# Designs tried in a protein design run: peptides against a protein of PDB entry 6PSE. Part 82

Target 1, 78 residues: chain A of PDB entry 6PSE
Amino acid sequence: PSEEEEYARLVMEAQPEWLRAEVKRLSHELAETTREKIQAAEYGLAVLEEKHQLKLQFEELEVDYEAIRSEMEQLKEA

## One batch from the design tools (peptide; made by RFdiffusion4, then SolubleMPNN)

Design b2_p19_7_s4 (from b2_p19_7, 6 letters changed)
Fold by OpenDDE base, seed 3:
Structure b2_p19_7_s4 (fold): chain B 78 residues (1-78), chain C 78 residues (1-78), chain A 19 residues (1-19)
Amino acid sequence: as target 1 above (78 residues)
Amino acid sequence: as target 1 above (78 residues)
Amino acid sequence: SLVEHFREYFEAKRALEAA
């Protein structure tokens, strides 16, 4: 039998005391996993914002670079 | 009473049929939340890698920009 | 795992930003 089938059988045959303990265990794990999910999302968002700021700076530098490059090219051709 | 206290009381007074249903519900939510956590982590890592690549490109452009800026300054002073 | 690696990076970055 698969682990899932064995677990399902355990739940079906379990006494109330075991079931209450399992509810408590699962509730705790769900709370922790939810917190970890939120933390991962918050970190991802922070990195995304940093990436966006860097992209804006990069685009500004590209504009300045092309301006100087163009001026330099004109001077060299004269 | 707090929602947590009310839930705790419900679990303590619940019949086996309700407890089995709650174990099933919590198991399902835990599985989904775990998947979402993994997805959030994978996304955050991908954005971080993209940010790193952008930073490398930005640093390369800064070097090229300063080289042209310096050359232009020398030409204007001559 | 990927999750563990990401968690380690997150914690390291948080520590650096807090310093």
Scores: peptide ipSAE 0.151, ipTM 0.803, DockQ to the pose 0.036
Fold by OpenDDE base, seed 5:
Structure b2_p19_7_s4 (fold): chain B 78 residues (1-78), chain C 78 residues (1-78), chain A 19 residues (1-19)
Amino acid sequence: as target 1 above (78 residues)
Amino acid sequence: as target 1 above (78 residues)
Amino acid sequence: SLVEHFREYFEAKRALEAA
């Protein structure tokens, strides 16, 4: 049998004391996993903000670059 | 009493049928939250990769910009 | 790699918050 099937059987045959312990265990794991999810999201947000700032700087540099490129092209053609 | 205290009392006084249902509920929520955590991590990784690529492009543009700027300065001084 | 760096950062942050 799969681990899932064995677990299901265990839950069905378990005494209340085991079930209460399992509820506690699962609640704890759920809380931890939830915190980890939030942490991952916060990290992603931080990186996103950094990327956004970098994008703004990149776009500004592109404008400056094109300005100089155009000016230089005009100077060479004159 | 706090919701946590009330929940704890409910777990302690619950019948096996309720406890089994609660184990099932918590297992489901844990599985969902775990998937969401993984998705959050994948998102963070994707944004990080995008930022990295943008940084490389930015650095390349900086090199090109400085080259043109320097050439332009030399042309104007000649 | 970026993947490794991300994992290391995430794990380090978790460790710091757990301490």
Scores: peptide ipSAE 0.124, ipTM 0.800, DockQ to the pose 0.036
Fold by OpenDDE base, seed 1:
Formats: sequence, structure tokens, C-alpha cells
Structure b2_p19_7_s4 (fold): chain B 78 residues (1-78), chain C 78 residues (1-78), chain A 19 residues (1-19)
Amino acid sequence: as target 1 above (78 residues)
Amino acid sequence: as target 1 above (78 residues)
Amino acid sequence: SLVEHFREYFEAKRALEAA
């Protein structure tokens, strides 16, 4: 049997005391995992915003670079 | 009483059938939240790698830009 | 670091999938 099937059997055969302890354990793990999920999302969002700002700076520099490149090309061809 | 205190009382007074259902509910929510946490982390990592590559491209362009700028400045001063 | 944080979660997923 899979671990999931074995766990399901355990839950069905468990006494109330074990079940209460399991509810407490799962509640704690859920709370921790939820906090970690939110933290990961917040960090990801921060990085995304930083990447966006960097992209804007890059595009601005590309425009400036092409302007100077074009000017240089014209001077060399004249 | 707080919601947490009320929930704790409910768990203590609950019958085995309710407790088994609650274990099932919490297990499901924990599994979902865990998947979401991992997904958020994977996305954040991908964005971070993209930002890193963009930064390298930006730095490379800065070097090229300064080279052309310097060359242009020298030509104008000569 | 942030990089390590994301890497840890990513590797944890791979470990779970491999088990």
C-alpha cells in the first residue's frame, strides 16, 4: 500500500487523543507553510520589480548607445 | 474568546468523526499550500536568473557605450 | 541570501518528486 493509503488507515483506526494531536500538528505545519508561501511570494515580487527597473534602464541605455553609434558611423563615412 | 481559543475548544469537544474530517481537511490544505509555496519559490528563482542575465547584458552595454563615448570625445578634441 | 532561499525550496521540490 502507498504511504497515503497507510496514513488513511491510521486515521480511520485512530483514537480521539491521537486525532486531536494530529489536528494540532497539521494546524501548526499549515500555519508555518502559509507564512513561508507568503514570504516567497513577497521576495519574488520584489525581484520582479527590480528586474523591471533594470529593464527600463537597459532600454534607456540602448537608445543612448544607438544615438552615439549612429553619430560615430556618420562621422566615419563623411 | 479568540477564534483560536474557540477552535481549540471545538477540537477538545469534537467526536472522532469530526476529528477525522478535520485531519482530512487540514492535510488537503497543507498539500495545496505546500505546492503553492514551491511554485512561488520556483517563479522567484526564474525571475532572479533573468534579472542576473539582464544585469550582465547591461554591464556589457555600459562598457561598449563608454568605449564609443571616449572615442567620440577624443575625435572631437583632436 | 534570497538566492539560497529560493534554491532551497526548489531543491526540496525535486527531492520530494524523486522520492
Scores: peptide ipSAE 0.157, ipTM 0.808, DockQ to the pose 0.051
Fold by OpenDDE base, seed 2:
Structure b2_p19_7_s4 (fold): chain B 78 residues (1-78), chain C 78 residues (1-78), chain A 19 residues (1-19)
Amino acid sequence: as target 1 above (78 residues)
Amino acid sequence: as target 1 above (78 residues)
Amino acid sequence: SLVEHFREYFEAKRALEAA
């Protein structure tokens, strides 16, 4: 029998006291997991914003680089 | 009474059939929330890797830019 | 939600990379 099937049987045969305890346990775990999910999302967003800023800096540097490169090329060809 | 207190009373007074259904509901929600947490973490990791690669590219461009800038400066001062 | 948005983005990107 799978662990899932065993758990299902346990729930079906459980006394009310066990069931109430299980509801409490699951509620607690759900709350914790929800907080962790939110934290993970917040971290991901922060990294995304950092990446975005870096991309902007990179693009700015590319523009500056091309300007100097072009000027240098012109000087060498003149 | 707070919503939490009301829920607690509901659980205490609930029939076994309701409790079993609640265990099932909470188990399902926990599983879904867990998957969502993992997905959020995976996304964050992917973005982090992308940012890292971008950083490497940026640093490479900085080196090239400084080389050309320095050469240009030398030419203008000579 | 924020998580849903990230999920959608991630899945879309993954799909593109897998194609």
Scores: peptide ipSAE 0.170, ipTM 0.808, DockQ to the pose 0.040; fails the geometry check

Design b2_p19_8_s1 (from b2_p19_8, 7 letters changed)
Fold by OpenDDE base, seed 1:
Order: structure tokens, then sequence, then C-alpha cells
Structure b2_p19_8_s1 (fold): chain B 78 residues (1-78), chain C 78 residues (1-78), chain A 19 residues (1-19)
């Protein structure tokens, strides 16, 4: 049997005291996992914003670079 | 009483059938929340890697830009 | 997946948590 099937059987045969303890355990794990999920999302948004700002700076520098490169090339061709 | 205290009382007074159903519900929510947490982490890592690559490109362009700027300035001063 | 789709995913997670 799979671990899932074995767990399901345990739940079906368990006494109320075990079931109450399992509800408490699962509630705690759910709360922790939910907090971690939220933290991951907050961090992800922060990195997205940083990447976006960096991309804007890169594009601006690229424009400035091409302008100077073009000016330099024109001077060399003259 | 707080919602948490009311829920705790419900768990303490609940019949085995309700407790088994609650274990099933919590297990399902935990599985879904865990999947979302993992997915959020994976997306966050992908964005981090993209930002890192962009930063390297930006720093390389900055070096090239300063080199051309300096060369141009030297030509103007001569 | 686009940055916009990733952003939407994160924002959904946070919106659900705020309820």
Amino acid sequence: as target 1 above (78 residues)
Amino acid sequence: as target 1 above (78 residues)
Amino acid sequence: MSDEEIRAFFERILAEAAK
C-alpha cells in the first residue's frame, strides 16, 4: 500500500485523542506553511521590482553608450 | 472568546466523524499551500537569476561606457 | 512565464492572505 493509503487507514481507525492531536499538528503546519508562502511572495515582488529598476537603468545606459559610440565613429571616419 | 478559542473548543467536543473530516480538510489545504509555497520560491529564484544576469550585463556595459567616455574626453583635451 | 504573470501570482497570494 502507498503511504497515502496507510495514512488514510490510520485516520479511519484512530481514536478521538489521536485525531485531536492530528488536527492540532496539521493546523500548526498549515499556519507555518502559509506564513512561508506569504514571505516567498513578498520577497518575489521585491526582486521583480529591483529587476525592473535595473532594466530601466540598463536601457538608459545603452542609449547613452550608443550615442557616444556613434559620435566616436563619426570622428574616426572624418 | 477568540475564534481560535472557539475552534479549540469545537475540536475538544467534536465527534470522531467530524475530526476525521477535519483531518482530511486540513491535509488538503496543507498540500495546496505547500505546492503554492514551492511554486512561489521557484518563481522567485528565476527572477533572481534574471536580475543577476542583467546586473552582470549592466556592469560590463558601464565599463565599456567609461572607457569610451574617457577616450573621448582625452581627444577633446588634446 | 512573463514577469507580469509572475507578479500577478505573487499578488494573488498576498491578496488571499489579507482576507
Scores: peptide ipSAE 0.661, ipTM 0.878, DockQ to the pose 0.986
Fold by OpenDDE base, seed 2:
Structure b2_p19_8_s1 (fold): chain B 78 residues (1-78), chain C 78 residues (1-78), chain A 19 residues (1-19)
Amino acid sequence: as target 1 above (78 residues)
Amino acid sequence: as target 1 above (78 residues)
Amino acid sequence: MSDEEIRAFFERILAEAAK
């Protein structure tokens, strides 16, 4: 039997005291996992914003670079 | 009584059939929440990597820009 | 996934948590 099948059997044969303890355990794990999920999402959004700002800065620098490059090229050709 | 206190009382007074159903419900929610947490972490890491690569490109462009800027400044001062 | 899709995913998570 798989671990899942074994666990299912445990739940089916369990006494109320065990079941209450399991509910408590699962509730705790769910709360923690939910908190971690939220934190991951918050952090992910922050990183996305940072990347976006960096991209804007990069694009601005590219424009400035091309301007100077073009001017320099003209001076060298003259 | 708070919702938490009310829920605690429900668990304490619950029949085995209800408790088994609650274990099943919580297990399902935990599995889904865990999956989402993992996925959020994976996406966050991907964005971090993209930001890192962009930063490297930005720094390279800054070096190139400063080189041309310096050369241009020298030409203008001459 | 695009940044927009990733953003939407994160925002969904946060929206669900806010309920």
Scores: peptide ipSAE 0.661, ipTM 0.878, DockQ to the pose 0.988
Fold by OpenDDE base, seed 3:
Structure b2_p19_8_s1 (fold): chain B 78 residues (1-78), chain C 78 residues (1-78), chain A 19 residues (1-19)
Amino acid sequence: as target 1 above (78 residues)
Amino acid sequence: as target 1 above (78 residues)
Amino acid sequence: MSDEEIRAFFERILAEAAK
């Protein structure tokens, strides 16, 4: 049997004391995993914002660079 | 009492049938939450990599821009 | 995934957690 099937059998045959302990264990793990999920989402949004700001700065610099490049090219061709 | 205290009491006084159902519920939620946590981490890393690549491109453009700016400034001062 | 889709994913997670 798969581990899932074995676990299902354990749960089905378990005594109340084991079941209560398992509920507590799972509740704790769920709380921790939920916190980590939230933290990952918060961090991800922060990085997205930083990337967006950097993109704007990059695009502004591209405009300035092309302006100077064009002026320089005109001077060299004259 | 807090919701946590009430829940703790429910678990302590619950029948095996309720406990088995709760184990099943918590196991399902934990699995889903874990999947979402992993996915959030993967997306965060992808965005972080994109930001890093953009940063490198930005720094390269800054170098090129300063080179042209300096050359142009020298020409204007001459 | 686009940045918009990724943003929506993160925002969904945070919205669910706020409930």
Scores: peptide ipSAE 0.661, ipTM 0.878, DockQ to the pose 0.983
Fold by OpenDDE base, seed 5:
Structure b2_p19_8_s1 (fold): chain B 78 residues (1-78), chain C 78 residues (1-78), chain A 19 residues (1-19)
Amino acid sequence: as target 1 above (78 residues)
Amino acid sequence: as target 1 above (78 residues)
Amino acid sequence: MSDEEIRAFFERILAEAAK
């Protein structure tokens, strides 16, 4: 049997004391996993914002670069 | 009593059938939350990589920009 | 996924947590 099937059997055959302990364990793991999920989302949004700001700076520099490049090209053609 | 205290009492007084159902519920929520946490981490890493690549491009453009700026400055001084 | 889709995903997670 798979681990999942074995676990299912354990739950089916378990006494109330084991079941209460399992509820407590699962509740704790759920709380921790939920907190980690939230942290990951917060961090992800922060990185997205940083990338967006960097992209704006990059686009501004591209405009300035093309302006100078164009001016330089005009000067070299004269 | 708080909701947490009421829930704790419910778990303490619950019959095996309720406890088994609660284990199933919590297991399902944990699995879903875990999947979302993993997805959040994967997306966060992807954004980090994109930001890193953009930063490299930005730094390269800064070098090129300063080279042209310096050349232009030299030409304008002559 | 696009940045918009990723943003929406993160915002959904945070919105659910705020309930």
Scores: peptide ipSAE 0.661, ipTM 0.878, DockQ to the pose 0.990

Design b2_p19_8_s2 (from b2_p19_8, 9 letters changed)
Fold by OpenDDE base, seed 3:
Structure b2_p19_8_s2 (fold): chain B 78 residues (1-78), chain C 78 residues (1-78), chain A 19 residues (1-19)
Amino acid sequence: as target 1 above (78 residues)
Amino acid sequence: as target 1 above (78 residues)
Amino acid sequence: ASDEEIEAFFRGILAEAAA
């Protein structure tokens, strides 16, 4: 039998005391996992914003660089 | 009473049939939440890597820009 | 996944948590 099937059998045959303990365990794990998921999402959005700002700065610098490069090239060709 | 206290009372007074159903519900929610947490972590790491690569490119461009800027400034001062 | 898709995913998580 799979672990899932074995677990299902345990749940079906379990006494109320075990079932209550399992509810408590699962509730705790769910709460922790939920907090971690939320935190991950918050961090992810922060990094996305940072990347976006960096992208904008990079694009601005590219424009400035190309302007100077072009001017320099023109001076050298003259 | 808080919602948590009310829920705790329900669990304490619940019949085995309800408890088994609750175990199944919580197990399902935990599985889903876990998958989402993992996905969030994966996305976060991907964005971090992209930001890092962009940072490197930006720093390289800054170096190149300053070199040309300095050369141009020297030419203008001469 | 695109940045937009990733952003939507994260925002979805936070929206669900706030509900």
Scores: peptide ipSAE 0.678, ipTM 0.883, DockQ to the pose 0.981
Fold by OpenDDE base, seed 2:
Structure b2_p19_8_s2 (fold): chain B 78 residues (1-78), chain C 78 residues (1-78), chain A 19 residues (1-19)
Amino acid sequence: as target 1 above (78 residues)
Amino acid sequence: as target 1 above (78 residues)
Amino acid sequence: ASDEEIEAFFRGILAEAAA
């Protein structure tokens, strides 16, 4: 039998004391996992914002670079 | 009483059938929340990698820009 | 996934947590 099938059988045959302990365990794990999920989302949004700001800075530098490149090219051709 | 205290009392006084259903509910929520947490982590890493690559490109452009700026400055001073 | 899809995913998580 799979671990899932074995666990299902355990739950079906378990005494109330075990079941209450399992509810407590699962509630704890769910709370922790939920907190970690939220933290991951908050961090991810922060990184996205940083990447966006960096992209804007990069595009501004490209404009400035092309301006100087063009001016230099004009001077060399004259 | 707080919701937490009320829930704790419910668990303590619950019948085995309710407890088994609660274990199933919590297991399901934990599995879903875990999947979402993993997905959030994967997305976060992808964005971090993209930001890093963009940073490298930005730094390369800064080097090229400074080279042209310096050359232009030398030409204008001569 | 696009940045917009990723952002929506993260915001969805936070919205659910705040509800």
Scores: peptide ipSAE 0.678, ipTM 0.883, DockQ to the pose 0.985
Fold by OpenDDE base, seed 1:
Structure b2_p19_8_s2 (fold): chain B 78 residues (1-78), chain C 78 residues (1-78), chain A 19 residues (1-19)
Amino acid sequence: as target 1 above (78 residues)
Amino acid sequence: as target 1 above (78 residues)
Amino acid sequence: ASDEEIEAFFRGILAEAAA
């Protein structure tokens, strides 16, 4: 039998005291996992914003670079 | 009484059939939340990697820009 | 996934948590 099937059998044959303990355990794990999920989302958004700002800076520098490059090219060809 | 206290009382007074159903519910929610947490972490990592690559490109462009800027400045001052 | 899709995913998580 799979672990899942064994667990299902355990739940079916369990006494109320065990079931209550399992509810408590699962509730705790769910709370922790939920907190971690939220934290991951918050950090992800922060990194997205940082990347966006960096992209803007990069694009500005590209414009400035091309301007100077073009000017330099003109001077060399004159 | 708080919702948490009310829930705790419900669990204490619940019949085995309700408790088994609650275990099933919590297990399902935990599985879904875990999957979402993992997905969030994966997306976060992907964005971090993209940001890192962009940072490297930006730094390379800065070096090139300063080189041209300096050369241009020298030409103007000569 | 695009940045927009990723952002939407993260915001969805946070919106659900805030509800």
Scores: peptide ipSAE 0.678, ipTM 0.882, DockQ to the pose 0.986
Fold by OpenDDE base, seed 5:
Parts: structure tokens; sequence; C-alpha cells
Structure b2_p19_8_s2 (fold): chain B 78 residues (1-78), chain C 78 residues (1-78), chain A 19 residues (1-19)
């Protein structure tokens, strides 16, 4: 039997005291996991914003670079 | 009483059938929340890697830009 | 996933948490 099947049997055969404890355990883990999920989402959005700002800066520099490169190339060709 | 206190009382007074159902419910929610947390982490890592690569490209371009800028400045000063 | 999809995913999580 799989671990899932074994767990299911345990739940079916468990006494109320164990079941109450399991509810408490699962509730706690769910709360923690939910907080971690939220934190991950908040952090992810922050990184996305940082990447966006960096992309804009890169594009600006690229424009400036191409301008100077072009000017230099023109000087070499003249 | 708070919702938490009311829930706690419910758990304490509940019959085994309700408790088993609650374990199943919480287990399901925990599994789903865990999957979402993992997905969030994977997305976050992907964005971080992209940002890192972009930063490296930006730094390389900055070096090249400064080289050409300096050369151009020298030509203007001569 | 695109940045837009990732952003939507994260915002979805936060919206759900705020509800």
Amino acid sequence: as target 1 above (78 residues)
Amino acid sequence: as target 1 above (78 residues)
Amino acid sequence: ASDEEIEAFFRGILAEAAA
C-alpha cells in the first residue's frame, strides 16, 4: 500500500484524540505554508520590478552606446 | 469569542466523523498550498536568474561604453 | 512562463490572501 493509503487507514482507525491533534498539526502547517507562499509572491514581485528597472536602464545605455559607436565609426570612415 | 476560539471549540466537541472530514479537508488544502508555494519559488528563481544575466550584460555594455566614451573624449581634447 | 504570467500568478496569491 502507498503511504497515502496507509495514512488514510490511520485516519479511519484513529481515536478522536489523535484526530484532534492531527487537525491542529495540519492547521499549523497550512498556516505556515500559506505565509511562505505569500512571502514568495511578495519577493517575486519585487524581483520582477527590479528586473524591469534594470531592463530600462540597459536599453537607455544601449541607445547611448550606439550613438557614440556610430559617431566613432563615422570618424573612422572619414 | 474569536473565530479561532470558536473553531477550537468545534474541534473539541466534534464527532470522529467530522474530525476525519476535517483532516481530509486540511490535507487537501495543504497539498494545494504547498504546490503553489513551490511554483512561486520556481518562478522567483527564474526571474532572479534572468535579472542576473541582464545585470551581467549591462555591466559588459557599461565597460564597452566607457571605453568608447573615453576614446571619444580623448579625441575631443586633442 | 512570461513575466506577465508570473506577475499575474504572484498577484493572484496576494489577492487571495487579502480576501
Scores: peptide ipSAE 0.678, ipTM 0.883, DockQ to the pose 0.984

Design b2_p19_8_s3 (from b2_p19_8, 8 letters changed)
Fold by OpenDDE base, seed 5:
Structure b2_p19_8_s3 (fold): chain B 78 residues (1-78), chain C 78 residues (1-78), chain A 19 residues (1-19)
Amino acid sequence: as target 1 above (78 residues)
Amino acid sequence: as target 1 above (78 residues)
Amino acid sequence: MSDEEIEAFFRAILEEAAK
């Protein structure tokens, strides 16, 4: 049987004391995993904002670069 | 009593049928939360990589911009 | 996924957690 099937059998055959311990274990793991999920989301949003700011800076530099490039091209053609 | 204390009392006084149902519920929520956490981490890494690539492009443009700026400055001073 | 879709995903997680 798969580990999942074996676990399911264990739950069905378990005594109340084991079941209470399992509820406690799962509650703890759920709380930790939820916290980690939240942290991942917060971090992801921060990186998105940083990327957005960098993109704005990049676009501004592109405009400045094209302005100088165009002026330089005009000077070289004169 | 707090909701946490009330829940703890419920777990202590619960019958095996309720406990098995709670194990099933918590297992399901843990699986879903874990999947979401993993997905959040994967998206975060993808955004980090995109930001890194953008930073490299920005730094390359800065080098090119400074080269043209310097050349332009030299031409204007002559 | 687009940045907007990723942002929406992260915001949904945080909104759910805030309830």
Scores: peptide ipSAE 0.637, ipTM 0.875, DockQ to the pose 0.988
Fold by OpenDDE base, seed 1:
Structure b2_p19_8_s3 (fold): chain B 78 residues (1-78), chain C 78 residues (1-78), chain A 19 residues (1-19)
Amino acid sequence: as target 1 above (78 residues)
Amino acid sequence: as target 1 above (78 residues)
Amino acid sequence: MSDEEIEAFFRAILEEAAK
C-alpha cells in the first residue's frame, strides 16, 4: 500500500484523541504554509517592480548611448 | 468567545466522523496551499534571475556609455 | 509566462489572504 493509503487507514481507525491532535497539527501547518505563501507573493511583487524600474532605466540609457554613439560616428566620418 | 475558541470547542466535542472529515479537509487545503507556495517561489526565482541578468547588461552599458562620454569630452576640450 | 501573468498570480494570492 502507498503512504497515502496507509495514512487513510490510520485516520479511519484512529481514536478521537488522535484525530483531535491531527486536526490541531494540520491547522498549524496550514497556517504556517499560508503565511509563507503570502510572503513569497509579496517578495515576488517587490522583485517584479524592481525589475520593471531597472528595465526603464536600461532603455533610457540605451537611448542616450545611441545618441552619443551616433554623434561620435558622425564626427569620425567628417 | 473568539472564532478560534469556538472552533477549538467544536473539535473537542466533535464526533469521530466529523473529525475524520476535518482531517481530510485540512489535508486537502494544506496540499493546495503548499503547491501554490512552491509555485510562487519558483516564479519569484525566475523574476530574480531575469532582474540579475538585466542588471549585468545595464552595468555593462554604463561602462560603455562612460567610455564614449569621456572620449567625446576629451575631443571637445582639445 | 509573462511578467503580467506572474504579477496576476501573486496578486491573486494576496487578495485571497486579505479576505
Scores: peptide ipSAE 0.638, ipTM 0.876, DockQ to the pose 0.986
Fold by OpenDDE base, seed 2:
Structure b2_p19_8_s3 (fold): chain B 78 residues (1-78), chain C 78 residues (1-78), chain A 19 residues (1-19)
Amino acid sequence: as target 1 above (78 residues)
Amino acid sequence: as target 1 above (78 residues)
Amino acid sequence: MSDEEIEAFFRAILEEAAK
Protein backbone atom coordinates (compact mmCIF):
# COMPACT_ATOMS: atom_id res chain seq x y z
CA PRO B 1 0.00 0.00 0.00
CA SER B 2 1.03 3.59 -0.57
CA GLU B 3 2.18 5.74 2.32
CA GLU B 4 -1.10 7.60 2.01
CA GLU B 5 -3.09 4.38 2.30
CA GLU B 6 -1.03 3.30 5.29
CA TYR B 7 -1.57 6.68 6.93
CA ALA B 8 -5.29 6.47 6.26
CA ARG B 9 -5.39 3.07 7.93
CA LEU B 10 -3.47 4.41 10.89
CA VAL B 11 -5.99 7.24 11.30
CA MET B 12 -8.89 4.80 11.06
CA GLU B 13 -7.49 2.54 13.76
CA ALA B 14 -6.10 5.28 16.00
CA GLN B 15 -7.16 5.97 19.56
CA PRO B 16 -8.62 9.36 20.52
CA GLU B 17 -5.38 10.41 22.22
CA TRP B 18 -3.38 9.81 19.05
CA LEU B 19 -6.00 11.60 16.96
CA ARG B 20 -5.92 14.65 19.25
CA ALA B 21 -2.14 14.74 19.01
CA GLU B 22 -2.38 14.46 15.22
CA VAL B 23 -4.88 17.34 15.09
CA LYS B 24 -2.45 19.43 17.13
CA ARG B 25 0.48 18.49 14.88
CA LEU B 26 -1.41 19.23 11.68
CA SER B 27 -2.76 22.51 13.07
CA HIS B 28 0.75 23.63 13.91
CA GLU B 29 2.14 22.63 10.51
CA LEU B 30 -0.76 24.34 8.76
CA ALA B 31 -0.18 27.55 10.70
CA GLU B 32 3.54 27.56 9.88
CA THR B 33 3.00 26.70 6.22
CA THR B 34 0.35 29.40 5.94
CA ARG B 35 2.74 31.97 7.40
CA GLU B 36 5.46 30.91 4.97
CA LYS B 37 3.04 31.12 2.06
CA ILE B 38 2.10 34.66 3.07
CA GLN B 39 5.75 35.65 3.40
CA ALA B 40 6.50 34.23 -0.03
CA ALA B 41 3.65 36.24 -1.52
CA GLU B 42 4.77 39.46 0.17
CA TYR B 43 8.33 38.94 -1.00
CA GLY B 44 7.20 38.12 -4.52
CA LEU B 45 5.20 41.32 -4.75
CA ALA B 46 8.17 43.34 -3.53
CA VAL B 47 10.44 41.83 -6.19
CA LEU B 48 7.83 42.48 -8.86
CA GLU B 49 7.73 46.12 -7.86
CA GLU B 50 11.52 46.36 -7.90
CA LYS B 51 11.64 44.80 -11.35
CA HIS B 52 9.00 47.24 -12.56
CA GLN B 53 10.95 50.24 -11.27
CA LEU B 54 14.15 48.92 -12.81
CA LYS B 55 12.42 48.45 -16.14
CA LEU B 56 11.23 52.05 -16.09
CA GLN B 57 14.76 53.24 -15.37
CA PHE B 58 16.12 51.05 -18.14
CA GLU B 59 13.62 52.40 -20.65
CA GLU B 60 14.50 55.96 -19.67
CA LEU B 61 18.19 55.27 -20.14
CA GLU B 62 17.51 53.68 -23.53
CA VAL B 63 15.81 56.87 -24.65
CA ASP B 64 18.71 59.00 -23.43
CA TYR B 65 21.23 56.66 -25.03
CA GLU B 66 19.49 56.73 -28.39
CA ALA B 67 19.38 60.53 -28.26
CA ILE B 68 23.14 60.79 -27.73
CA ARG B 69 23.84 58.04 -30.26
CA SER B 70 21.79 59.86 -32.85
CA GLU B 71 23.50 63.17 -32.13
CA MET B 72 26.91 61.53 -32.35
CA GLU B 73 26.03 59.88 -35.64
CA GLN B 74 24.88 63.20 -37.06
CA LEU B 75 28.12 64.89 -36.00
CA LYS B 76 30.19 62.14 -37.61
CA GLU B 77 28.27 62.28 -40.86
CA ALA B 78 28.54 66.10 -41.08
CA PRO C 1 -12.67 32.31 25.79
CA SER C 2 -10.74 32.88 22.56
CA GLU C 3 -11.65 30.98 19.43
CA GLU C 4 -8.44 29.03 19.89
CA GLU C 5 -9.42 28.06 23.43
CA GLU C 6 -12.88 27.07 22.28
CA TYR C 7 -11.39 24.98 19.48
CA ALA C 8 -8.99 23.34 21.90
CA ARG C 9 -11.91 22.43 24.14
CA LEU C 10 -13.81 21.04 21.19
CA VAL C 11 -10.86 18.83 20.26
CA MET C 12 -10.52 17.63 23.85
CA GLU C 13 -14.18 16.66 24.09
CA ALA C 14 -14.54 15.35 20.54
CA GLN C 15 -15.48 11.81 19.60
CA PRO C 16 -13.12 9.71 17.48
CA GLU C 17 -15.29 10.15 14.40
CA TRP C 18 -15.04 13.94 14.66
CA LEU C 19 -11.31 13.75 15.28
CA ARG C 20 -10.77 11.56 12.21
CA ALA C 21 -12.75 14.01 10.13
CA GLU C 22 -10.69 16.88 11.51
CA VAL C 23 -7.43 15.07 10.69
CA LYS C 24 -8.70 14.59 7.15
CA ARG C 25 -9.70 18.26 6.87
CA LEU C 26 -6.40 19.54 8.22
CA SER C 27 -4.41 17.16 6.02
CA HIS C 28 -6.23 18.44 2.97
CA GLU C 29 -5.73 22.09 3.91
CA LEU C 30 -2.06 21.47 4.67
CA ALA C 31 -1.52 19.79 1.30
CA GLU C 32 -3.19 22.66 -0.55
CA THR C 33 -1.38 25.34 1.44
CA THR C 34 1.94 23.58 0.89
CA ARG C 35 1.32 23.44 -2.85
CA GLU C 36 0.50 27.15 -2.91
CA LYS C 37 3.60 27.98 -0.86
CA ILE C 38 5.81 26.06 -3.26
CA GLN C 39 4.18 27.70 -6.25
CA ALA C 40 4.64 31.14 -4.69
CA ALA C 41 8.32 30.40 -4.12
CA GLU C 42 8.77 29.24 -7.71
CA TYR C 43 7.13 32.37 -9.08
CA GLY C 44 9.20 34.55 -6.78
CA LEU C 45 12.41 32.94 -8.01
CA ALA C 46 11.38 33.41 -11.62
CA VAL C 47 10.77 37.13 -11.04
CA LEU C 48 14.10 37.42 -9.23
CA GLU C 49 15.89 35.89 -12.19
CA GLU C 50 14.16 38.26 -14.59
CA LYS C 51 15.08 41.22 -12.41
CA HIS C 52 18.68 40.04 -12.27
CA GLN C 53 18.92 39.74 -16.05
CA LEU C 54 17.36 43.17 -16.44
CA LYS C 55 19.87 44.64 -14.01
CA LEU C 56 22.75 43.19 -16.00
CA GLN C 57 21.35 44.70 -19.17
CA PHE C 58 20.89 48.03 -17.42
CA GLU C 59 24.47 48.06 -16.16
CA GLU C 60 25.76 47.23 -19.63
CA LEU C 61 23.75 50.08 -21.11
CA GLU C 62 25.06 52.44 -18.43
CA VAL C 63 28.62 51.62 -19.46
CA ASP C 64 27.83 52.19 -23.12
CA TYR C 65 26.01 55.42 -22.31
CA GLU C 66 28.90 56.79 -20.27
CA ALA C 67 31.31 55.95 -23.09
CA ILE C 68 29.29 57.91 -25.63
CA ARG C 69 28.66 60.73 -23.16
CA SER C 70 32.37 61.04 -22.49
CA GLU C 71 33.22 61.00 -26.18
CA MET C 72 30.59 63.64 -26.85
CA GLU C 73 31.89 65.83 -24.04
CA GLN C 74 35.44 65.57 -25.41
CA LEU C 75 34.28 66.55 -28.88
CA LYS C 76 32.42 69.57 -27.49
CA GLU C 77 35.39 70.73 -25.44
CA ALA C 78 37.84 70.40 -28.39
CA MET A 1 2.99 33.24 -16.61
CA SER A 2 2.90 36.98 -17.04
CA ASP A 3 3.87 39.37 -14.26
CA GLU A 4 0.21 40.32 -13.99
CA GLU A 5 -0.80 36.71 -13.44
CA ILE A 6 1.93 36.23 -10.86
CA GLU A 7 0.90 39.43 -9.12
CA ALA A 8 -2.71 38.28 -9.06
CA PHE A 9 -1.62 34.98 -7.55
CA PHE A 10 0.32 36.69 -4.76
CA ARG A 11 -2.48 39.15 -4.09
CA ALA A 12 -5.00 36.33 -3.87
CA ILE A 13 -2.87 34.69 -1.18
CA LEU A 14 -2.69 37.90 0.82
CA GLU A 15 -6.38 38.66 0.41
CA GLU A 16 -7.29 35.21 1.65
CA ALA A 17 -5.03 35.64 4.66
CA ALA A 18 -6.57 39.01 5.49
CA LYS A 19 -10.06 37.52 5.84
Scores: peptide ipSAE 0.639, ipTM 0.876, DockQ to the pose 0.988
Fold by OpenDDE base, seed 4:
Structure b2_p19_8_s3 (fold): chain B 78 residues (1-78), chain C 78 residues (1-78), chain A 19 residues (1-19)
Amino acid sequence: as target 1 above (78 residues)
Amino acid sequence: as target 1 above (78 residues)
Amino acid sequence: MSDEEIEAFFRAILEEAAK
């Protein structure tokens, strides 16, 4: 049997005391996992914002670079 | 009593059938939440990688820009 | 996925958590 099937059997055959403990365990794990999910989302949004700001800076620098490059190229061609 | 306290009481007083159902419910929610957490982490990592690549490009451009800027400044001072 | 799609995904998670 798969681990899932074995677990299902355990739940079916378990006494109330075990079941209560399992509910408590699962509730705790769910809460922790939920917190981690939220943290991951918050972090992801922060990184997206950072990337966006970096892209803006990059684009600004590209403009400045192309201006100087163009000027330099013109001087070389003269 | 808080919702948490009320829930705790429900678990304590619940019959085995309810407890088994609750275990099943919580297991399902945990699995789904875990999947979402993993997906969030994967997306976050992807964005991080993109940001990193962008940063490398930015730094390369900065080097090139400073080189041209410096050359141009030297020409102006001459 | 686009950044917009990823952003929407993250925001959806946070919105759900806030309820």
Scores: peptide ipSAE 0.639, ipTM 0.876, DockQ to the pose 0.981

